# Peptides against a protein of PDB entry 3H8D, part 3

Target 1, 122 residues: chain A of PDB entry 3H8D
Amino acid sequence: DMKRQQRFFRIPFIRPADQYKDPQNKKKGWWYAHFDGPWIARQMELHPDKPPILLVAGKDDMEMCELNLEETGLTRKRGAEILPRQFEEIWERCGGIQYLQSAIESRQARPTYATAMLQNLL

## One batch from the design tools (peptide; made by RFdiffusion4, then SolubleMPNN)

Design b1_p8_2_s4 (from b1_p8_2, 3 letters changed)
Fold by OpenDDE base, seed 3:
Structure b1_p8_2_s4 (fold): chain B 122 residues (1-122), chain C 122 residues (1-122), chain A 8 residues (1-8)
Amino acid sequence: as target 1 above (122 residues)
Amino acid sequence: as target 1 above (122 residues)
Amino acid sequence: SLWDRLLA
């Protein structure tokens, strides 16, 4: 349903392997999420020293946040919510269009707002 | 088309009547816009000393911004773009739902993303 | 998951 509210979030994270290191040795990553209504549609993780992780609903459910939007508390977390374009421009740079396209072609992607947008673009 | 990019903007303004007054006497208002793709769908103006102005496409074209989104330069203006909810929560407080509903009922509203959302809500 | 812990 294209009428669902699309909301985007970003939070910093420290990898578990770095959690107890000195601050200068804690490599900071960024976690991004796209929620299509209450359900996650896309997730993305940026790292200083490894390739971006791109995840799409249906294909990567086991690796993605399993909480619905309300359960996450992200809407109540100060500074967590971002503009749609702030998500999309990173998604595009990381190869997200191709990643989602491949998931659609392989019939691994669950239909979401994101899949509908891409199908309209192609 | 529900697949068009919905973008929202806010800029402060000083009323023409106050333009050349001392800073302490310039009453600051806020201008809000909702663009449904390249086209404006809703406009809203907050004032410190008068009722909010609510405007919807089709009904209020003559009073609304006549530039398309690209022509406005709003996408390039630092700090102008806001989250959808930052627009909607003000719109709701100002009676925007009822205003748009009345415009639809009177057949004055041009179909936009906003009209479709409201029609889905009712 | 890691994210459940981050969001908890």
Scores: peptide ipSAE 0.117, ipTM 0.506, DockQ to the pose 0.502
Fold by OpenDDE base, seed 5:
Structure b1_p8_2_s4 (fold): chain B 122 residues (1-122), chain C 122 residues (1-122), chain A 8 residues (1-8)
Amino acid sequence: as target 1 above (122 residues)
Amino acid sequence: as target 1 above (122 residues)
Amino acid sequence: SLWDRLLA
C-alpha cells in the first residue's frame, strides 16, 4: 500500500568491538532506517572506517531490523527521526539506487514504497 | 579475566521476512548467546530453513549483539537463560569448535573465556 | 542497536 506513512530515522551506534574501550576509542557509526508503514524497507549503516552497508527488504531481511516501527521506540527517541531527503541523500550517495535496482531485477527485493518509487524513477 | 561469570541465553525469534505474515507462516528460529561477564563472547542462530550461523567476538562483532548483558534485559527475561551445556551442545554440533579455532589461528578472535577454554581443550 | 533490542 503506497498510502502508508513513510518515516525515516537515524541513530548513532558504537561498534561492538569498541563498546568496552575508552570513550576516545569508541568510534561512532550511523544507523539509518526507512520504514514503509510499520515495516522497514531500507536500512543503511555508515561506519567510521569501512564502506557503508546498504540493505533492502526481502533481500537482506536477516541483517535488518526485525521489529515493527512501534516496537523499536524510534518514534519516541528524541532526534532520531529525520526528513525523507536526509535519508535519500545518503542513500543515493552510497549507491542505493543501483543496489535496490539490482535487487528488484533479481527478484530479491520485497515490494515496498522504495521499490515503487524507484520504478517510477526509471 | 577468566573469573568473570559465564552466562548463556536462548530466545526464539521470528525472521523479519515472516513478521508480517500469518502466525502459521511465522517460522521460529533460535538465537543463542554466551556472555563472558558483561560482553558477548559467542553467538549462534538456528534457522528453520537454512544452516546455523556461528559468530565469535572480535571476528564477527558487526553481526553480534552490541549491548552489554545488563542492557539486553536477558537476565530478566523468563526462560531466556540456559545452562552452559545447553549452549555448548548446540555449539559443538554446529562446528563451533572449529569455527572458533580458525578465528584464533587467524588472530581474528578476541580473547574471551571461550577462546581460553578452547585452548585448554587443545 | 535496535537489532540488539529485538534479539534481547
Scores: peptide ipSAE 0.152, ipTM 0.604, DockQ to the pose 0.301; fails the geometry check
Fold by OpenDDE base, seed 1:
Structure b1_p8_2_s4 (fold): chain B 122 residues (1-122), chain C 122 residues (1-122), chain A 8 residues (1-8)
Amino acid sequence: as target 1 above (122 residues)
Amino acid sequence: as target 1 above (122 residues)
Amino acid sequence: SLWDRLLA
C-alpha cells in the first residue's frame, strides 16, 4: 500500500464583513490546508488584523474543512496547490509546532502524517 | 530520524548546438530532477526533437547530476522547484515506471524513495 | 459553511 499523498493548498479570502466594501477597504486573508490523502490534517488562516488561526485534525474538526480533498475542488483550482515548504514555513512562524505538540500531548490530535513527522522531529 | 525530504525541480535548457542561434531557432528542452534528501534519485530530460531521457540513481550515476542539492543552487532559483505531481506526471508519460522497474529487477538501481514507492505500488 | 462557499 502506497503512502498517502501529502498535498498543500492556499487560497485568498475576503472576510464576510469586507465583501461589499470598495477594493481599498477589502483586506485579504490567506487560507491554508494540508491534506494527508483525502482528508485534511492541518488548516491555517492568516488574517490581516488578528492572530493566525491554527487547526489540527482531531482537535479542531468542527472548525476545519469538512470536505474531502476531491470535494473541495482545490485540485482543479489553478494556483491553489503549493509546495510543502510554502505551508510549513508559515506553519512554523505561526507556532504550529507548539500547537500540534500540545494537541498530541493532550491526546486531542488524530494521527496524521503531520503528527508522525512531528514525533520524529522531537 | 525524520524521513528525507522529497523535492522536485524543473529548469529549461537550450541545447549546446542551439546556443548561438537566433531565438526562433533555439529549441527549449526541460530538465527535471527528483532529490531524495540531499542526493538525486531520478533525472529526466525532455527534448524537442528526440525521445525523453530517463535516469535513475545507481544505474545512471555517471549521466546524472553529481552535485548534492545544496550545491546545485536549485533551492535558491526562483521557479525551479515544482510539485511532486508535476514531475510524476511526466515521469509516467515517459515510461519512468517501466524504466525504474527494469533497473530494480536488474539490480542496477540504488535504493531510494522512488524505488521504495514503486515496490509498494507493485 | 463559510469554507464551503469559499471553496465552491
Scores: peptide ipSAE 0.112, ipTM 0.506, DockQ to the pose 0.653
Fold by OpenDDE base, seed 4:
Structure b1_p8_2_s4 (fold): chain B 122 residues (1-122), chain C 122 residues (1-122), chain A 8 residues (1-8)
Amino acid sequence: as target 1 above (122 residues)
Amino acid sequence: as target 1 above (122 residues)
Amino acid sequence: SLWDRLLA
């Protein structure tokens, strides 16, 4: 059997509070997702005014995208898909390695491609 | 100037906790949205295991869709758009009238088509 | 919101 394809996506969002504001006042956040095959492995949210949010499967399921990759339509959304490094660079800068590591150590993380890679890294 | 078009949408979702379960164990929720022109006026979520969630613009902005109608892609999602009555029937059954009324009375609701209609109804 | 992200 073939390994699951790792795919990464990024889409902007506008805070609800900024929804009706003039464009210049709509501060964009950025939503990132790592899909390990059909299922999300990691999620990350960049905000203009608060710390990044990091989420890993198993630990943060309730806060993460519950749709499988196909259901999201992300694969069909122009410009949404990004390179692995485009995700990982942000992930690393946001402390994602430590976050995922802690999730593993606390037995909260579900095994994913990401957990495996982390284990290989350390 | 023309009045804003009222458009209604419904899409299913799977609870994050059910994401990885077998299909038979994936209990679907339903997400409803009423867009008053480009902006959401009301949102409603049906869940298999908890009470409906009702949301109205102004009061519940932080919990509601922050994307404008075009950004959601809902207009392009096959089967997502529903008839006004298909939304309203559920809204009514879920106590939406009272919810919106209370939001108006508490000065939390932003004026929308929905608030205007409610005022006409009462 | 989660929904916004899912719909975007």
Scores: peptide ipSAE 0.148, ipTM 0.551, DockQ to the pose 0.199; fails the geometry check

Design b1_p8_3_s1 (from b1_p8_3, 4 letters changed)
Fold by OpenDDE base, seed 3:
Structure b1_p8_3_s1 (fold): chain B 122 residues (1-122), chain C 122 residues (1-122), chain A 8 residues (1-8)
Amino acid sequence: as target 1 above (122 residues)
Amino acid sequence: as target 1 above (122 residues)
Amino acid sequence: SRWDRVLE
Protein backbone atom coordinates (compact mmCIF):
# COMPACT_ATOMS: atom_id res chain seq x y z
CA ASP B 1 0.00 0.00 0.00
CA MET B 2 1.41 3.32 -1.12
CA LYS B 3 -0.21 5.05 1.85
CA ARG B 4 2.25 3.51 4.30
CA GLN B 5 4.66 5.91 5.90
CA GLN B 6 8.19 5.72 4.54
CA ARG B 7 10.82 6.24 7.22
CA PHE B 8 14.58 6.15 7.01
CA PHE B 9 17.24 5.63 9.64
CA ARG B 10 20.99 5.72 10.01
CA ILE B 11 23.15 4.61 12.89
CA PRO B 12 26.87 4.06 13.26
CA PHE B 13 28.32 0.67 13.99
CA ILE B 14 31.70 -0.79 14.79
CA ARG B 15 32.88 -3.97 13.13
CA PRO B 16 32.87 -6.96 15.41
CA ALA B 17 36.61 -7.37 14.97
CA ASP B 18 37.16 -3.82 16.19
CA GLN B 19 34.66 -3.82 19.04
CA TYR B 20 37.24 -4.32 21.77
CA LYS B 21 40.05 -2.31 20.25
CA ASP B 22 41.11 1.11 21.44
CA PRO B 23 39.03 4.00 20.12
CA GLN B 24 41.62 4.93 17.53
CA ASN B 25 41.46 1.42 16.14
CA LYS B 26 37.66 1.18 15.91
CA LYS B 27 36.68 1.94 12.33
CA LYS B 28 33.17 3.29 12.13
CA GLY B 29 30.64 2.01 9.63
CA TRP B 30 27.11 3.20 8.93
CA TRP B 31 23.94 1.18 8.96
CA TYR B 32 20.96 2.46 6.96
CA ALA B 33 17.39 1.24 6.84
CA HIS B 34 14.28 2.09 4.87
CA PHE B 35 11.02 1.04 6.45
CA ASP B 36 7.86 0.85 4.36
CA GLY B 37 5.37 1.14 7.15
CA PRO B 38 6.38 -1.34 9.81
CA TRP B 39 8.41 -3.52 7.46
CA ILE B 40 11.93 -3.03 6.22
CA ALA B 41 12.20 -2.53 2.49
CA ARG B 42 15.90 -1.75 2.06
CA GLN B 43 19.02 -1.98 4.14
CA MET B 44 22.46 -0.60 3.42
CA GLU B 45 25.80 -0.75 5.18
CA LEU B 46 28.77 1.50 4.58
CA HIS B 47 32.17 0.25 5.62
CA PRO B 48 35.45 2.11 5.76
CA ASP B 49 37.42 -0.77 4.29
CA LYS B 50 35.11 -2.77 2.02
CA PRO B 51 32.38 -2.19 -0.56
CA PRO B 52 28.91 -1.14 0.55
CA ILE B 53 26.38 -3.82 1.32
CA LEU B 54 22.99 -3.38 -0.33
CA LEU B 55 20.01 -5.45 0.72
CA VAL B 56 16.42 -5.52 -0.51
CA ALA B 57 13.34 -7.16 0.92
CA GLY B 58 12.45 -10.50 -0.61
CA LYS B 59 15.95 -11.14 -1.88
CA ASP B 60 18.01 -10.59 1.24
CA ASP B 61 15.61 -11.28 4.09
CA MET B 62 18.11 -13.52 5.86
CA GLU B 63 20.64 -10.71 6.05
CA MET B 64 18.22 -7.89 6.82
CA CYS B 65 16.71 -6.73 10.06
CA GLU B 66 13.92 -9.09 11.07
CA LEU B 67 12.37 -6.67 13.56
CA ASN B 68 9.42 -4.51 12.66
CA LEU B 69 10.01 -0.81 12.98
CA GLU B 70 8.48 -0.54 16.42
CA GLU B 71 10.60 -3.40 17.70
CA THR B 72 13.81 -1.77 16.49
CA GLY B 73 13.39 1.22 18.76
CA LEU B 74 14.77 3.39 15.96
CA THR B 75 11.85 5.81 16.19
CA ARG B 76 12.84 6.48 19.78
CA LYS B 77 16.58 6.72 19.21
CA ARG B 78 17.69 10.33 19.13
CA GLY B 79 19.37 11.24 15.88
CA ALA B 80 18.61 7.96 14.14
CA GLU B 81 15.92 9.12 11.75
CA ILE B 82 17.05 10.76 8.51
CA LEU B 83 15.38 12.40 5.56
CA PRO B 84 14.47 10.25 2.57
CA ARG B 85 17.06 11.92 0.39
CA GLN B 86 19.76 11.28 2.97
CA PHE B 87 19.12 7.61 2.38
CA GLU B 88 18.50 7.76 -1.36
CA GLU B 89 21.59 9.80 -2.08
CA ILE B 90 23.79 7.11 -0.59
CA TRP B 91 21.66 4.34 -2.09
CA GLU B 92 22.14 5.77 -5.55
CA ARG B 93 25.88 6.24 -5.09
CA CYS B 94 26.19 2.64 -4.05
CA GLY B 95 24.37 1.33 -7.11
CA GLY B 96 21.13 0.68 -5.30
CA ILE B 97 18.90 1.39 -8.27
CA GLN B 98 20.63 -1.25 -10.34
CA TYR B 99 20.66 -3.66 -7.45
CA LEU B 100 16.95 -3.34 -6.82
CA GLN B 101 16.16 -3.42 -10.53
CA SER B 102 18.03 -6.68 -10.89
CA ALA B 103 16.20 -8.12 -7.91
CA ILE B 104 12.89 -7.23 -9.52
CA GLU B 105 13.88 -8.66 -12.88
CA SER B 106 14.98 -11.90 -11.27
CA ARG B 107 11.69 -11.98 -9.36
CA GLN B 108 13.53 -12.02 -6.06
CA ALA B 109 12.30 -8.69 -4.73
CA ARG B 110 9.24 -8.45 -2.54
CA PRO B 111 6.94 -5.65 -3.65
CA THR B 112 7.50 -2.57 -1.51
CA TYR B 113 7.31 1.16 -1.82
CA ALA B 114 10.84 1.00 -3.19
CA THR B 115 9.95 -1.42 -5.97
CA ALA B 116 6.89 0.63 -6.84
CA MET B 117 8.95 3.79 -7.10
CA LEU B 118 11.50 2.07 -9.27
CA GLN B 119 8.74 0.79 -11.52
CA ASN B 120 7.50 4.33 -11.82
CA LEU B 121 10.95 5.62 -12.67
CA LEU B 122 11.86 2.97 -15.33
CA ASP C 1 -1.00 10.24 -7.38
CA MET C 2 0.17 8.59 -4.18
CA LYS C 3 3.58 7.98 -5.73
CA ARG C 4 4.50 11.66 -5.53
CA GLN C 5 7.22 12.51 -3.08
CA GLN C 6 6.01 14.19 0.09
CA ARG C 7 8.39 16.85 1.34
CA PHE C 8 8.15 19.16 4.30
CA PHE C 9 9.87 22.44 5.06
CA ARG C 10 10.18 24.95 7.86
CA ILE C 11 11.72 28.40 7.84
CA PRO C 12 11.63 31.24 10.32
CA PHE C 13 10.11 34.60 9.53
CA ILE C 14 9.89 37.99 11.17
CA ARG C 15 6.63 39.89 11.25
CA PRO C 16 6.54 42.82 8.87
CA ALA C 17 6.02 45.22 11.75
CA ASP C 18 9.20 43.97 13.42
CA GLN C 19 11.40 43.76 10.36
CA TYR C 20 13.28 46.98 11.06
CA LYS C 21 13.36 46.73 14.83
CA ASP C 22 16.39 45.79 16.86
CA PRO C 23 17.06 42.06 17.16
CA GLN C 24 15.62 41.89 20.65
CA ASN C 25 12.37 43.31 19.34
CA LYS C 26 11.97 40.98 16.37
CA LYS C 27 9.59 38.20 17.33
CA LYS C 28 10.23 35.08 15.31
CA GLY C 29 7.49 33.08 13.64
CA TRP C 30 7.71 29.81 11.78
CA TRP C 31 6.50 29.03 8.29
CA TYR C 32 5.76 25.40 7.42
CA ALA C 33 4.93 23.82 4.09
CA HIS C 34 3.95 20.37 2.88
CA PHE C 35 4.55 19.72 -0.79
CA ASP C 36 2.83 16.83 -2.53
CA GLY C 37 5.20 16.43 -5.40
CA PRO C 38 5.72 19.86 -6.89
CA TRP C 39 2.52 21.32 -5.47
CA ILE C 40 1.82 22.66 -2.02
CA ALA C 41 -0.78 20.69 -0.11
CA ARG C 42 -0.67 22.34 3.31
CA GLN C 43 0.80 25.46 4.81
CA MET C 44 1.07 26.45 8.44
CA GLU C 45 2.33 29.50 10.27
CA LEU C 46 3.24 29.75 13.93
CA HIS C 47 3.24 33.16 15.53
CA PRO C 48 4.47 34.20 18.94
CA ASP C 49 1.53 36.48 19.58
CA LYS C 50 -1.48 35.10 17.70
CA PRO C 51 -3.09 31.75 16.89
CA PRO C 52 -1.55 29.47 14.29
CA ILE C 53 -2.60 29.86 10.70
CA LEU C 54 -3.60 26.65 8.93
CA LEU C 55 -4.04 26.53 5.18
CA VAL C 56 -5.02 23.71 2.84
CA ALA C 57 -4.91 23.47 -0.93
CA GLY C 58 -8.18 24.17 -2.66
CA LYS C 59 -9.60 26.15 0.22
CA ASP C 60 -6.83 28.63 0.88
CA ASP C 61 -5.02 28.93 -2.44
CA MET C 62 -5.03 32.71 -2.30
CA GLU C 63 -3.14 32.70 0.98
CA MET C 64 -0.77 29.84 0.22
CA CYS C 65 2.51 29.74 -1.64
CA GLU C 66 1.86 30.00 -5.36
CA LEU C 67 5.29 28.70 -6.35
CA ASN C 68 5.94 25.09 -7.21
CA LEU C 69 8.51 23.39 -5.04
CA GLU C 70 11.36 23.90 -7.45
CA GLU C 71 10.57 27.59 -7.75
CA THR C 72 10.63 28.06 -3.97
CA GLY C 73 14.27 27.08 -3.70
CA LEU C 74 13.43 25.30 -0.45
CA THR C 75 15.14 22.12 -1.58
CA ARG C 76 18.35 24.08 -1.90
CA LYS C 77 18.04 26.03 1.34
CA ARG C 78 20.22 24.53 4.04
CA GLY C 79 18.23 23.48 7.06
CA ALA C 80 14.83 24.11 5.52
CA GLU C 81 13.71 20.55 4.96
CA ILE C 82 12.20 18.70 7.91
CA LEU C 83 10.95 15.22 8.60
CA PRO C 84 7.27 14.48 7.97
CA ARG C 85 6.57 14.04 11.66
CA GLN C 86 8.18 17.38 12.43
CA PHE C 87 5.43 18.90 10.34
CA GLU C 88 2.60 16.58 11.38
CA GLU C 89 3.28 16.96 15.08
CA ILE C 90 2.75 20.70 14.86
CA TRP C 91 -0.13 20.29 12.42
CA GLU C 92 -1.96 18.05 14.85
CA ARG C 93 -1.32 20.34 17.81
CA CYS C 94 -2.76 23.22 15.84
CA GLY C 95 -5.96 21.37 14.98
CA GLY C 96 -4.94 20.61 11.44
CA ILE C 97 -6.80 17.33 11.22
CA GLN C 98 -10.08 19.00 12.05
CA TYR C 99 -9.32 21.88 9.75
CA LEU C 100 -8.61 19.66 6.78
CA GLN C 101 -11.55 17.41 7.58
CA SER C 102 -13.88 20.38 7.56
CA ALA C 103 -12.45 21.55 4.26
CA ILE C 104 -13.12 18.13 2.76
CA GLU C 105 -16.64 17.99 4.13
CA SER C 106 -17.41 21.43 2.76
CA ARG C 107 -15.96 20.34 -0.59
CA GLN C 108 -13.40 23.12 -0.47
CA ALA C 109 -10.28 20.98 -0.28
CA ARG C 110 -8.39 19.97 -3.39
CA PRO C 111 -7.49 16.28 -3.36
CA THR C 112 -3.90 15.83 -2.22
CA TYR C 113 -1.81 13.30 -0.40
CA ALA C 114 -3.02 14.96 2.79
CA THR C 115 -6.69 14.50 1.98
CA ALA C 116 -6.07 10.91 0.97
CA MET C 117 -4.32 10.17 4.24
CA LEU C 118 -7.12 11.77 6.19
CA GLN C 119 -9.65 9.69 4.28
CA ASN C 120 -7.66 6.63 5.20
CA LEU C 121 -7.56 7.62 8.85
CA LEU C 122 -11.28 8.50 9.26
CA SER A 1 18.73 -10.79 18.25
CA ARG A 2 21.95 -10.23 16.36
CA TRP A 3 20.70 -6.72 15.82
CA ASP A 4 21.23 -5.87 19.47
CA ARG A 5 24.81 -5.05 18.54
CA VAL A 6 23.69 -2.68 15.81
CA LEU A 7 20.62 -1.22 17.49
CA GLU A 8 22.52 -0.09 20.58
Scores: peptide ipSAE 0.177, ipTM 0.564, DockQ to the pose 0.762
Fold by OpenDDE base, seed 2:
Structure b1_p8_3_s1 (fold): chain B 122 residues (1-122), chain C 122 residues (1-122), chain A 8 residues (1-8)
Amino acid sequence: as target 1 above (122 residues)
Amino acid sequence: as target 1 above (122 residues)
Amino acid sequence: SRWDRVLE
């Protein structure tokens, strides 16, 4: 458990509706992932025109990336990997602490590094 | 303990003897640090012409950075912060696992995130 | 995977 590497990634995405517009008209969003070892623990999506999406393992499995880390190719994608704080800063700003806490309290969260860290913090 | 942020840094250094030489004659080394919260847990130095230096908290305190993380200014230095794996890859290549293990076994290592991770791995 | 389009 403690030996699992915590890795974080961020990639941009363009909305389908903006796909073929001029670059200046393409509103960029951001997809974030926290992997606890090979498996995703948290996912987050920043959108240009709607509220952030926060997802936690156990509760939101169906909406989260189902691929293991190796399958995603993220580790080989230049510029995709980010520092833990780059993830956490956005996570916190978006209310991720409360979101995860609620998932833990409702017993919907799968135990992960993220849940353990939060439980140590509170 | 678990709530402490693990942060890693790398900065280049030039040997004093090369300080005033032409850039092409300046052999670059690299200074690495792992901070477990505010305090350094591991330090590593790569040199162009001598073996790597590995240092662990408790054992090598006198040779390691004595400043807390905030005092170093590393968090504000552009390009200084690196991913955990960027540190660990070099650490492992330099025999850091064995070095830290020996420090733990001899009871010279101060308990840190690094010691805990190694003890979980072995 | 449905994520291929995002992870390309």
Scores: peptide ipSAE 0.181, ipTM 0.597, DockQ to the pose 0.748
Fold by OpenDDE base, seed 1:
Structure b1_p8_3_s1 (fold): chain B 122 residues (1-122), chain C 122 residues (1-122), chain A 8 residues (1-8)
Amino acid sequence: as target 1 above (122 residues)
Amino acid sequence: as target 1 above (122 residues)
Amino acid sequence: SRWDRVLE
């Protein structure tokens, strides 16, 4: 149902390899998630030293967060929730529109708010 | 269409009576707006010295912002856009659920995302 | 979950 709440989150992460390095050498990445109601619809990972990773529900379930929104604790983490545009701006810059479009066309994407919005745009 | 973007904004305001007073005597209010796509669905005003004002589309059109979202410039004002929950939390505290419910029951409310969400809740 | 490391 498109009436489900669309919520977006961003948290920093440190690469495992940098976990115990000096603070100046801990290169931060950014982990993004779009939740369509209780379930993740899109996931995006910005890395300091490799291309971004884009993931969409249905196609990339094995690589995406399997926890429902409540289980993640993201709603309770101060500063984690972001505006839709803060997600979409990065998503667009990283080629997310094309990525999701391809997933839809290949019939790999699970129908979500994100897929519906793309259908409206095209 | 429930596929319209739901966007929320908050801006401070100074009462006309305090406009030219010393900074410490300029009591701030807070103006809130919920836009269902291009048009306002709910408006809320927190005042320093009087009860909050709650307004809903259809019922209170004459008191609400008549500008469409683009005309307001709110999308271009840094810091104005807020999370849905930042609006809803205040809305709920101020009795917005009951206010909108009454507007629906009296057939004064224009159908909006807000009215639809309330129907889902009840 | 493996996400515990990311989500803390």
Scores: peptide ipSAE 0.184, ipTM 0.569, DockQ to the pose 0.653
Fold by OpenDDE base, seed 4:
Structure b1_p8_3_s1 (fold): chain B 122 residues (1-122), chain C 122 residues (1-122), chain A 8 residues (1-8)
Amino acid sequence: as target 1 above (122 residues)
Amino acid sequence: as target 1 above (122 residues)
Amino acid sequence: SRWDRVLE
């Protein structure tokens, strides 16, 4: 069996409240996604004025992207795809390892590439 | 003392995953806000493919708009302001009364016009 | 969630 491709994406977002402001006043956040094959494994959101949001498959499904990778169109969006390290660097800085670990310990995490990698680090 | 003005707003949002799709494939959600004077009292989000999100001041501050009303620019956004009933109708349908009631009972809700009105209904 | 409150 071939391993699932791990692909990472980042796109900007603007808060609804800032939608109709001048561009310079639209505070930009960043939406990150890790796809383990066709399905999202981790999601992360950076905000200009509040703490980052971390989400992991199984635990946070309702808050995460419900579309499979192809449905998102992310693979066809120029500049959306990022390197694994570009995701992981931010994930680590945001406490993602602990977040995922806690989700595993609480039996809330769905097994993914990310859960497996964490088990390798421990 | 003059009463604070209650103002309600609604603007559309697009999921990050749909940002770069064709317009017809951008599933639109709706962001609602109730401002009690300058400060947000309730926030509500309708989604095309998942349950509504209800947020109340005090309990959900970190997930709600952090800007005061003037900072949002909503009052200057054409078509953003809605009638109280247009908010309340959706709020009620989404179980907002129970949500706010629970927040009050758990001592998580910050007193607002909304909490006061709920007390009048009970 | 915040993820749902995104604009272009």
Scores: peptide ipSAE 0.157, ipTM 0.578, DockQ to the pose 0.128

Design b1_p8_3_s2 (from b1_p8_3, 4 letters changed)
Fold by OpenDDE base, seed 3:
Structure b1_p8_3_s2 (fold): chain B 122 residues (1-122), chain C 122 residues (1-122), chain A 8 residues (1-8)
Amino acid sequence: as target 1 above (122 residues)
Amino acid sequence: as target 1 above (122 residues)
Amino acid sequence: SRWDRLLE
């Protein structure tokens, strides 16, 4: 919906297994989120040592952030917000288009800005 | 239209009168643009020594950038692209809502994402 | 919670 602002965020994370290791042994991953208005539409995690994790609303609700945008505090976290293309470029490289398409075809995806845009593309 | 990507840009400029002055005498302004897909929707200029200039599609076509987004090269200029709120925050401070509203009411504004969003707001 | 990283 044109009414809803699309906002994208990225923050680093450390694997739980590395949390208490020395700094040189803490491998950094990256957590990404796409919020369609207040609600998460897509989530993505880049890991240094395993395949990317892709998550879409409707299909992966149990694995995705349950907080609305304001509750996350991301809008107030310095350096967290990224440009749309900074999200989409990684999303595409990680097979996000195919992942979301499959979720739509299997009727698992919740309608979001992301699903609407994909329908325009295909 | 949900189909069109909204993209925002900011670049510095030097006043023509200061172009050939010493660096300390060149006062910097800021040029802002909102592109609704390939077409400019809003333009804004911040000056160090005069009021902001606000421009909206339809009303101010002759004063606005005539190049489509790709022709501008802004998408390829490092550091030029800004977040939507980085544009909107300045736009609002400069009276942009009122300016655009007046352009709509006077039937001077071309329909854009910006006009649609304003209609949602008012 | 698992979202503590958002607060870092």
Scores: peptide ipSAE 0.157, ipTM 0.575, DockQ to the pose 0.641
Fold by OpenDDE base, seed 1:
Structure b1_p8_3_s2 (fold): chain B 122 residues (1-122), chain C 122 residues (1-122), chain A 8 residues (1-8)
Amino acid sequence: as target 1 above (122 residues)
Amino acid sequence: as target 1 above (122 residues)
Amino acid sequence: SRWDRLLE
C-alpha cells in the first residue's frame, strides 16, 4: 500500500579503524535509510574515503538493516529523521536512480514506494 | 493518486496589529500547511492570543491558501519545510482529527491524502 | 550487532 508512511533517517558513524583515534582523526561517514512503512526500502552509506554504497530492498537484503523501523529506535533518536529531499538529493547524486532502475530491470528489486516512484518518473 | 508527494510547511507570522511594535511586543503565530501534491489539503494557524484555526480542503477553500505549492515559494524558503509528524502532532493536539472527521461526515471535505489516512485509522 | 550504532 502506497499509503504507508515514507520516513527517512540519517545518522553519523565513525569507521572502526578510527574509533579510538584522536577526535580530529575520527572521520565521519553518514548512514541513510528510507523506510516504506515499517520496512527499509533503500539504504545509503557515505564514506570519507571510499565510494558511496547504495542498497535497495530485494536486491541487497543481506547488506541492509534487518531491523524494522520500530526496532531501530530511529524514531526516538533526536535529529535522526530527515526530509525526503535530504535523502533523495544525495541518492540522486550518488547514482541511485540508475542503481534502482537496474535492480528493477533485472527483477531483483522488491516492489516498494521507491520503485513505484521511479516507474512514475520514467 | 495517493502516490502524490505529501509535504508540510511552517512559517511564522506577526499579527497585523503588532507589525510596527517593538520587537519584544511582536507576538508570533505559526502558519502550517499540508500539501497533497501541488494542492493544499490542510491548513492550521496557531495564534498567540486566540484558539487555533483548523482548515480542510473542500470545506474551507475560501479561507485557505489559494496558491499551488509552486506558487507559494515554500519549497524555496529555507527552514519552512517540516516533517509530517511536526504537522500531525500539532494537528492532533488542536482537535484536527475530529475536525476532519466531521468534514467528511458532513460531505464537505474534498478527498485528499488526509481524508484517506483518517479513514484508514478509523 | 553491526546495527548497534543505531541504538547509540
Scores: peptide ipSAE 0.159, ipTM 0.575, DockQ to the pose 0.657
Fold by OpenDDE base, seed 4:
Structure b1_p8_3_s2 (fold): chain B 122 residues (1-122), chain C 122 residues (1-122), chain A 8 residues (1-8)
Amino acid sequence: as target 1 above (122 residues)
Amino acid sequence: as target 1 above (122 residues)
Amino acid sequence: SRWDRLLE
């Protein structure tokens, strides 16, 4: 009955290869997630030295977080939750609209809140 | 074309009567606002010594913020913007669902994102 | 999970 909550999260990550390097050699990336209720709808990764990675449910399930929201512990991690616009602004800059649109048109995207919002826009 | 952004804000306030009192005698309240695009949809005030005040667009326009979102400067005030759930949780605790529902039923509420969401729930 | 390192 109740509409699914849309929740957004961002956490820093260090590359595996940099894990045990000195701080000066640990370049931080950023991991973003959009949860449509308990399940991830979009994932985005900003890297210090390579192009952004965009992932959408249905198309990229094998590369996306498989944990439901509660299993991630993100809601209990201080500072992890971000505003919708804080996610969307980066998503747009990284070409997320086009990426999701293409996934919808190719019938690869699973319907989510994100796909619905885009379809209202176009 | 683009859907209106839903943005939520919270700022502390000191009662006018306490304005020039010593810090120990300045009881803080909290002012909450929901903006549906540029215009306020809901306003809520938590007080240290009286019941919460709930206000909805259409019904309570004379008591609500008359400034559009940009005019308020809230988007430029550090720490003012909050997550949707941070607003809704307090709204629910204060009886906001019933208040807005009654305003809709009495034909006093102006249609907003908030009224639409409630109508989807009921 | 492979995500433990990221999410913890």
Scores: peptide ipSAE 0.168, ipTM 0.592, DockQ to the pose 0.737
Fold by OpenDDE base, seed 5:
Structure b1_p8_3_s2 (fold): chain B 122 residues (1-122), chain C 122 residues (1-122), chain A 8 residues (1-8)
Amino acid sequence: as target 1 above (122 residues)
Amino acid sequence: as target 1 above (122 residues)
Amino acid sequence: SRWDRLLE
């Protein structure tokens, strides 16, 4: 059968506390997602005022988007889809390789395209 | 080992005959490329005044870009890289599935990611 | 879903 598509998305978000502030005071964050077929594999959040959040399937399911890809509507949101490298570059900068590696070693990560690629890298 | 990256690119071109004409008379075409790792797998050209050109590795090597991916500089050209679907959508509209299938059947196509995917589709 | 706001 055909291999699952790897698709990546990025959307901005405004913190709830800033939603009703003047634009100059609305600090934007960025939400990233990697979908391995219909299933989320990785999630990442860049925040203006706190450390990045890295999440991997299996370990962080309760904190990750619970929607399948079609349910998110991301495939229909113009500008949301990004290139793989646009995700990976940030993932790497944020320490995502080590984070996922630790999740694999602790047997918390669900096998995904991401885990497979990492195991090829190491 | 890690699987080869599939990367897609699109750049505009002006026909030589139009290069020195007024902008209003310069009809733009579009050049598309699919790279399976460093090697080109598919090439496609949209023209304003003639049918699309579809090219596949193995069959059409003499008419395709002879440069490896790094040599092209496409990875460093802003806006050149496109999403897989942005390539595939045009490829499909132009009859690329049938074209590649015929190249496989006639044993002219070099095995690539594209040929493998097609063989999964059919 | 709590994600609806994020995905708007």
Scores: peptide ipSAE 0.167, ipTM 0.565, DockQ to the pose 0.770

